Peptides against a protein of PDB entry 3ESW. Designs and how they scored, part 213

Target 1, 322 residues: chain A of PDB entry 3ESW
Amino acid sequence: NNIDFDSIAKMLLIKYKDFILSKFKKAAPVENIRFQNLVHTNQFAQGVLGQSQHLCTVYDNPSWHSIVLETLDLDLIYKNVDKEFAKDGHAEGENIYTDYLVKELLRYFKQDFFKWCNKPDCNHCGQNTSENMTPLGSQGPNGEESKFNCGTVEIYKCNRCGNITRFPRYNDPIKLLETRKGRCGEWCNLFTLILKSFGLDVRYVWNREDHVWCEYFSNFLNRWVHVDSCEQSFDQPYIYSINWNKKMSYCIAFGKDGVVDVSKRYILQNELPRDQIKEEDLKFLCQFITKRLRYSLNDDEIYQLACRDEQEQIELIRGKTQ

## One batch from the design tools (peptide; made by RFdiffusion4, then SolubleMPNN)

Design b2_p25_6_s3 (from b2_p25_6, 16 letters changed)
Fold by OpenDDE base, seed 2:
Structure b2_p25_6_s3 (fold): chain B 322 residues (1-322), chain A 25 residues (1-25)
Amino acid sequence: as target 1 above (322 residues)
Amino acid sequence: EKEEELKKQELNLIEKYLEYLESLK
C-alpha cells in the first residue's frame, strides 16, 4: 500500500486549517466568564485590556496617514532609501527595500524631525534654555491642551526669568507632528503612526518598567523586528537587557491583529518578578483579546495570521532572535 | 513547566509541518 504522502499531507493541511480556524470561532460562554472575572479582579489585566482598546485601533486612521505623509519630507526619505538600496539591496530582492525604508525613517525621525525633551525650553527666553528650567510638578490640561488628548501637563519655572513653561504630554499624534518633541511615549506614539502611514504591519510594545517601542513585521526577514525610534534602533531587542542592564518584568505588544506577550524577546537577563498576573491568565487574556480583534477577518486572513503567530512563538521559545 | 514543555513540543511539530509545507512550494 503506497502511502500517498501527498494525499495525507493535503488532508493534514485541511485538518490543521480547520483546527486553527476553530480557535478563532466565537468565544464559549465559559471563556467570556473567565475573561470578565479576570479583568474585574486583576488590575494588570484591566490595564492590558484598556491599552488594547486604544493601541490596537487608534493608528488605523486613513486621515491621519494622509496628514503624516503630507508632513514628512518624502522626497528626502525616498532619495535616501533609494541610495542605500542601490548599494546593497539589489542582491537581496525587492522585499529588503522596506527594511531600508524603516531604517531611513528611524534616521529621519531622530535626526531631522523629532526632538527629545527632558525639560522644555523657556517660552520667554527662547531656544536652548532648558538648563534653566526647574520642575514644579504636574497638573491637568487647560482648555486648549485638552483638545489634543492631553492627560497631564508638566510645569517648569525658568530660573532666569521666573516665567512658567508648560510641557503638555499630548497623546494626539497629529499634535505631535506640530510640537515635534517629547519623551519615549511621544516618540513611540508618533513613530508608530508614521510606520502605519506607510502601510506597514506595526505593533506598539509596552514595557511595564517605563519604556515603549515598536515592532515592524519585515517581509524580508519574515519576522517581527524590534524598532526603537528613541534609539534609532533596528533589530536590536537586546539593547534594554544587555546594553542598558535594564530590569524588566513584562513587554506586551499591541497591534491591530493581536496582543502578544513579547517579554521573551527583550527580557534576556535581570528579569523582575512576574507577579502582576498568573502566566496562564496573561496567556489567556492575550489570546482572548487577539481572538476578538480577528472576529471580522475571513478564514484565509485568520489562517495567515495564525501561521505568523505560531512562527513567532517558535522564535520566542528557541531564542533565535539573531 | 509541564505545560510549557507540551507547548514547546506542539510548536516544534507545527514548525516541522510548516517547513514541510514550504518544501512543497
Scores: peptide ipSAE 0.020, ipTM 0.540, DockQ to the pose 0.050
Fold by OpenDDE base, seed 5:
Structure b2_p25_6_s3 (fold): chain B 322 residues (1-322), chain A 25 residues (1-25)
Amino acid sequence: as target 1 above (322 residues)
Amino acid sequence: EKEEELKKQELNLIEKYLEYLESLK
């Protein structure tokens, strides 16, 4: 009896698709109760939910994408991408071009466009005066600063002229296109929007231990790729744990299509206690939010995303055994 | 050809997932 392996494979694929789609049906009453209890009783869970409500959707703004594309030197960017693509000479499929684009955007952003601001320059003395600035503390935004989603303003006094300089910590990425300066928060915020403006699949990664970065889904590599605009880093998830010897407990990725615990990708050594939530409750929370984000998608979109999710989970598990 | 390649990728994913689930028992 010649086993028709092709017919068996087709039947298995159909059954598997139906099984996957069944997981993305409306939440059962028991799951809704569990979710509500978790976010009301666990502060970390409430924080993850609050972040998801902002970070998963805020960058999906077509008006912002247009403003970004009008602000960037697209001629320079594409000239550099085309130049690097032409050098590689390998008939590697059209998908590799996007990896070159992300690498050039990292270069352009760090070298040509945005500035790191440890201390601001004195507004009165001008450029390269940050060494004369003494921190006085932080305060709330004024009426003008409040227009740009500013929660905190750092206050500095110039030791040379005695004048006060304000460094507002803007969360409006469109304002950051004007100011072109900040720390890891401002860098990651604007760079996430930039990548989204090119139509890329991007996640914002929050680390509990005061750092943030991006992930980009590479169609060429067929996986999520670490992207840090501050470091001009592409596909170097080890830099925090190994190069910086940073101690970390949680890394959570926020995207339009899901929330994922990506701690296993970045926490390679010196793991801090994961004591903020039970592991089972965190897994449930991320899955519940992800399911909610996908409620409007069709069956084919849900299935494709579920396949990507499973591939990522396999990758994250295998990476611990190498 | 694209549809056959998609089916091959899906099958490979299912195989890897099944191997993973077996490793958890």
Scores: peptide ipSAE 0.020, ipTM 0.467, DockQ to the pose 0.234
Fold by OpenDDE base, seed 1:
Structure b2_p25_6_s3 (fold): chain B 322 residues (1-322), chain A 25 residues (1-25)
Amino acid sequence: as target 1 above (322 residues)
Amino acid sequence: EKEEELKKQELNLIEKYLEYLESLK
């Protein structure tokens, strides 16, 4: 009796698909209770939920995408991308074009478009006067600054002229297209929107130890790729742990299709205590939020995303970028 | 009938294996 291995393989694939899809069905009452208890009793869980409610959806704004594309020098960007793609000679196929686009956007953003602001220039003395600025502290926004989702304003006094300069920490990325300056928060916020405006799959990565960056899903590499606009960095997840010798505890990625603990990609050494939440509860929380974000998707979309998730989990466990 | 029963047994084993894999996560 010849075992029909092809028939068995087909049955296995069907059962596997059904099993994967079953994980994304509507949450059971017990899971809802567990979720509610977790976010009400654990501050870290509440923080992750709060961030997900903003970061997973805020960048999916077609009006903002249009404003971004109208503001950027698209002719320069595509000219540079085409030039680099032509050097490759199409040997790697057309999917590599998007990787070249992201690399050019990193260059353009850091070199041509946005500025790092440790201290602002004096509004009275003009450009290159930040060395004369003394911090006086922080205060709440005024009526004008409040229009642009500003929670904090840093106040500086000029040692030369004695005038006060305000540095509002805007969270409105459209306002950042005008101001074109900030620290890691403003850089990552606007750059995430820029990548989304090109129709890319992007996640915002929050590190508990006061840094933020992006991940882009490369169709060429078939994986999530580290992207840091501040560093003009593409596919260098090791820079924080190895190059900076940074100590870290948590890295959480926020995207439209899910929330993922990506700590294993970035925390390669000098791991700080992960004492803010139980590992099982964090895993549950991320899965539960991800499940909610996928409720409107069809079975094929859910299955494709679940396959991508599984590949990422294998990568993270093996400690090898695929 | 015997072939149908073998297929049912194989499907049951596949389901048990998938449940086991889930328990390892």
Scores: peptide ipSAE 0.018, ipTM 0.383, DockQ to the pose 0.057
Fold by OpenDDE base, seed 4:
Structure b2_p25_6_s3 (fold): chain B 322 residues (1-322), chain A 25 residues (1-25)
Amino acid sequence: as target 1 above (322 residues)
Amino acid sequence: EKEEELKKQELNLIEKYLEYLESLK
């Protein structure tokens, strides 16, 4: 009997697909109980859940994408992308073009569009007066600031004129298109939306040690790529651990299709104690949230995402960017 | 190491499946 190896292979692949898809079916009652107990008993788990409820979906707003694209100098951006793309001798239609786009968006955002704000300029004295500003503390938003999802307002007094300047920490990324200033939070928030507005697969990465950045899924590299708008950094996940010698415990990526512990990508040395949650519980939590985010997807979409997940997990285990 | 090997095996199966799906287009 000629063993039809091709037929057997096809059957095995079908069974494997079914097995993968079975992992993304509705959670069993026991998993729901475990999840509920975890988020009610573990503050870190509750925090991850809370962040996922916002960060996984907030940027998937077509109206916001339109506003972003109307606000950016697209002519300049694409001119620069085309220039650099042509310079490197790539053919039109290559997936690598998107990597050039992201690199230009990093350049454009940092150099032309957005400003770092350690201290605000004095509203009365004008530009380049931040050195004259003394922090008085933080307070809640006023009625106007509250319209733009402002949680905190930093208050500064000008040493020169004595006037008070407010620096609202807006969480509305559309307001950030107007203000064009902030710290890592505002930078990452708006830049995440910008990348999303170009139709890219983007994740927001939260680091417990007070930094945030993005990841972009490069179709050319076929992996998640580190993107830090503050640093104009593309594919440099090592910058925090190695260049900054930053101590870190957790890096969690939040995207529309999942929540992933990406700590292994970024924490290369000087790891802080991971004592906020058991590793098994964190893994379970991320998988559980990811599963919920994928409930509306079809089997092919689920399977493709599962393939990406497995590739990423291999990358994270090996500690090698392919 | 065992986890990596298992993941590698899973990936290889996935890749083969994706190649198969692409061949059906």
Scores: peptide ipSAE 0.025, ipTM 0.552, DockQ to the pose 0.103

Design b2_p25_6_s4 (from b2_p25_6, 15 letters changed)
Fold by OpenDDE base, seed 2:
Structure b2_p25_6_s4 (fold): chain B 322 residues (1-322), chain A 25 residues (1-25)
Amino acid sequence: as target 1 above (322 residues)
Amino acid sequence: SKEEELLRQQLELINKYLEELEKKK
């Protein structure tokens, strides 16, 4: 019997596709029990779940995308992208254009659009008065601030005029298009929405040690790319561990299609104890949430995403992002 | 077909992943 190796290979490929798709079927009762027990008994797991319920879906709002695109200087952005692409991009093909777009959006956002706010300016004394501001603490939002998903308000007193200035920490990214100021949270929140508004595959990366950034899926590089709006950084995942010498324990990426532990991409040295959850439980949690996020996808979409997942896991294991 | 080539590439990636997992055991 001439073993038709091509036929066997095709059958194996079909069986493998079916196997991959089977992983994304409805969770077994035992998995649901494990999940419920984990989120009820482990605070870190509950936190990851809570973040996923917000961060995985909130940016998929077409109305918000329209508002963003109407607010940005698209003529300037595309002019700059076209200019940079014309220099070096033509040789690399059309897929590199999106990388140039993300790089320009990083530039535009940091240089032209958004402002870092360590301390607010005094509302009475005007611009460039933040040096005169003394923190008094934080309080809950007032009635106006509460309209824009404000969790906390930082209170400052001006040392010159004695007036109080409020710095509300808005979580509404549309309000941030108006205020155009904040810290890493506001920067990452609005910048994630901006990238999503251009139809890009984007994840929000939460670091337990008080930093947040984005990842963008580059079709040119065929991988997830580190993007930090605060740093105007593209494809520099090492900046935290190496350049900042930051100690970190967990980096979790939240996207519409999944939740992924990306700690291995960013924690290159000075790793803090990972004692908040068992590694097996964290892996299970991320996979379980990812599975839920994909329940409505078709077989082809599930399969394509599963291939991206495997490629990313290989990358994370090899430590070769480049 | 384009689909067969994609599947082949995916299997190659999976095999590489499995090999790397075995090295960590």
Scores: peptide ipSAE 0.015, ipTM 0.476, DockQ to the pose 0.150
Fold by OpenDDE base, seed 1:
Structure b2_p25_6_s4 (fold): chain B 322 residues (1-322), chain A 25 residues (1-25)
Amino acid sequence: as target 1 above (322 residues)
Amino acid sequence: SKEEELLRQQLELINKYLEELEKKK
């Protein structure tokens, strides 16, 4: 009797399918208890959960996307993308066009659109007066500043005219389209929204050691790509550990479809102690939040994302971009 | 590593499944 190997293979694939899907089913009571205990007893876990509740969903706002697209010089952006795409002559298919778009958005954002603000200019003396500004400290927002999700306002005194200048640290990315200045937080916040407004798959990466950046999923490269708006950097995850010699402990990526510990992509040397949470508990936490974010997805979407997740995990273990 | 090999095997199975789903469309 010829063993029907095709039928056996199909049966094995079905069983494997069911196994994968079982990981994304509704959490068991024991998992819910573990999750609740973890977020109530571990401050780092509570922080990750709090960030996920904001960062995983806040940028999925069609109204904000429209405002962004209306604010940017789309004609300039697409002109530059088309020019670079044509120059490189790549018969490499339509998917590479999106990589060129992200590279141009990095250029446009840093060179034409947004400004780094170490110290503000004096409101009275005008442009290029930041050298005359002395920090007096930080305070809470006033009534106007509070309308734009402002938690802190930095206060500066002008050494020339003696007037006070306020630098509100706005968390409303729509307000940042107006102010067009900030530090790594404001840069990453608005740039994440910009990338999302083009329909891209984007994650916000939080580093515990006071830096933030993005990841973009490239369909051409078939992987997550490091994107730092402050540095105009594309696919250079090594810049922090190697170029800056930065010491780091945790890098956590927050996206609409999941929360992932991406520390292995960015922490290549000078690793700080990872003592804020047990590794098993962090893995559990990220998986649990990811599972919740995928509850409404169909089986096909779950499989596609599971494939992507496993590819990323292999990449992270190898310590090499695929 | 043992972990890498396990993940590789899982990925291969997922990819085979996805290929079969695409053939049915």
Scores: peptide ipSAE 0.016, ipTM 0.451, DockQ to the pose 0.105
Fold by OpenDDE base, seed 4:
Structure b2_p25_6_s4 (fold): chain B 322 residues (1-322), chain A 25 residues (1-25)
Amino acid sequence: as target 1 above (322 residues)
Amino acid sequence: SKEEELLRQQLELINKYLEELEKKK
């Protein structure tokens, strides 16, 4: 009996398809109970859930994308992208063009567009007066600041003129297009939106140790790529652990299609205790949220994402960027 | 690792599926 290997392969593929699709079906009652218990009993899990409810969807706003594209100097950006792309001798239409775009956006954002704000300049004394500013503390937003999803306002007094300057910590990325200043939170927030506005697959990465950055899915590299707007960094996940010698415990990536523990990509040394949640529970939590985010996707989309997931998991296990 | 090997095998199957989907377009 000639074993029809092709028929067997097709059958196995169909069975595997069904198996994968079954993982993305509605959660079983037992999984729902486990999820509910976890988020009610574990503060870290509750935090991850809360972040996912915002970060996974907030940037998928076509109106915001339009505003971003209208605000950026697209002529300059594409001119620079085209220049660098041509310099390296790439042919038009290569997927690598998007990597050049992201690199230029990093440059443009840091060098031309956005400003780091340790302390604000004095509103009265003008530019380059931040050195004269003394922090008085933080307070809630006023009526105007509250319009732009402001959680807190840092208050500073000018040592020169005695006037008070407010530094509202806006969470509205559209307001950040106007203010064009902030710290890692504002940088990452707006830059995530910028990347999304170009139609890119982007994740927001939260580090428990008070840093945030992005990941971009490179079609050329066929993987998630580290992107830090503050550092103008592309594909340098090691910068925190190695270059900064930063101690870290958790890095969680939030995207429209999933939540992923990416700690293994970034925590290469000086790992802090991962004592906020059991590893199995964190894995379950991320998978559960990811499953929910994919409920409306078709089979083909699920398979594409499953491919990405498996590639990423292999990468994270190996600790090597392929 | 055993986990890595399992993931690799899964990826290979997914890739084969994706290739078949592309041929149907």
Scores: peptide ipSAE 0.022, ipTM 0.524, DockQ to the pose 0.102
Fold by OpenDDE base, seed 5:
Structure b2_p25_6_s4 (fold): chain B 322 residues (1-322), chain A 25 residues (1-25)
Amino acid sequence: as target 1 above (322 residues)
Amino acid sequence: SKEEELLRQQLELINKYLEELEKKK
């Protein structure tokens, strides 16, 4: 009896698709109760939920995308991408062009567009005066600063002229297109919006130990790729654990289509205690939020995303065995 | 959890299936 393996494979794929789709149906009452109890009793879970409500949706703004594209030097960017693609891209296929684009955006952002700000320059003395600035502390925003989603303002005094300079920590990425300076938070916030403005699949990665970065889904590599605008880094997830010898406990990725614990990609050594939530509860939380984000998607979109999720989980498991 | 074990078993089945497909190429 010639077992028609092709027919069996097709039947298995249909059953598997139906099974996957069944997982993304409306949450059962017991799951809703578990979710509500978890976010009310666990502070870390509440924090993840709060971040997801902002980070998963805020960058999906067509008006902001237009403003970004109007602000960037697109002629320079595409000229550089075309130049690099002409060297090596024809041998690797059309999908590699997007990887070259992300690499050029990293270069352009760090070298030509945005500035790192440890201390601000003195507003009175002008450029290159940050060395004369003494921190006095932090305060709440004034009426003007409050218009741009500012929670904190760092206050500095100039040792030369005695004047006060304010460094608002803006969370409005459109304001950051104007100010063009900040630390890891401002860098990651604006760079996430920039990548989104080119129509890319992007996640915002939050690390509990005071760092943030991006992930981009590469169609060429067929996986999520580490992207850090501060470091001009592409596909170097090891830089924190290995190069910096950073100790970390949690890395959580936030995207329009899901929330994922990506700690296994970045925490390669010196793992801190994961004592903020039970592992089973964190997994449940991320899955529950992801399910909620996908409620409006069609069956084909849900299936494609679920396949991508499974591939990512396989990658994260294999990475620990090497 | 029972669900993790099911997912692990499914992943193992998929991996075994993929390995068998690669052996038949």
Scores: peptide ipSAE 0.017, ipTM 0.431, DockQ to the pose 0.050

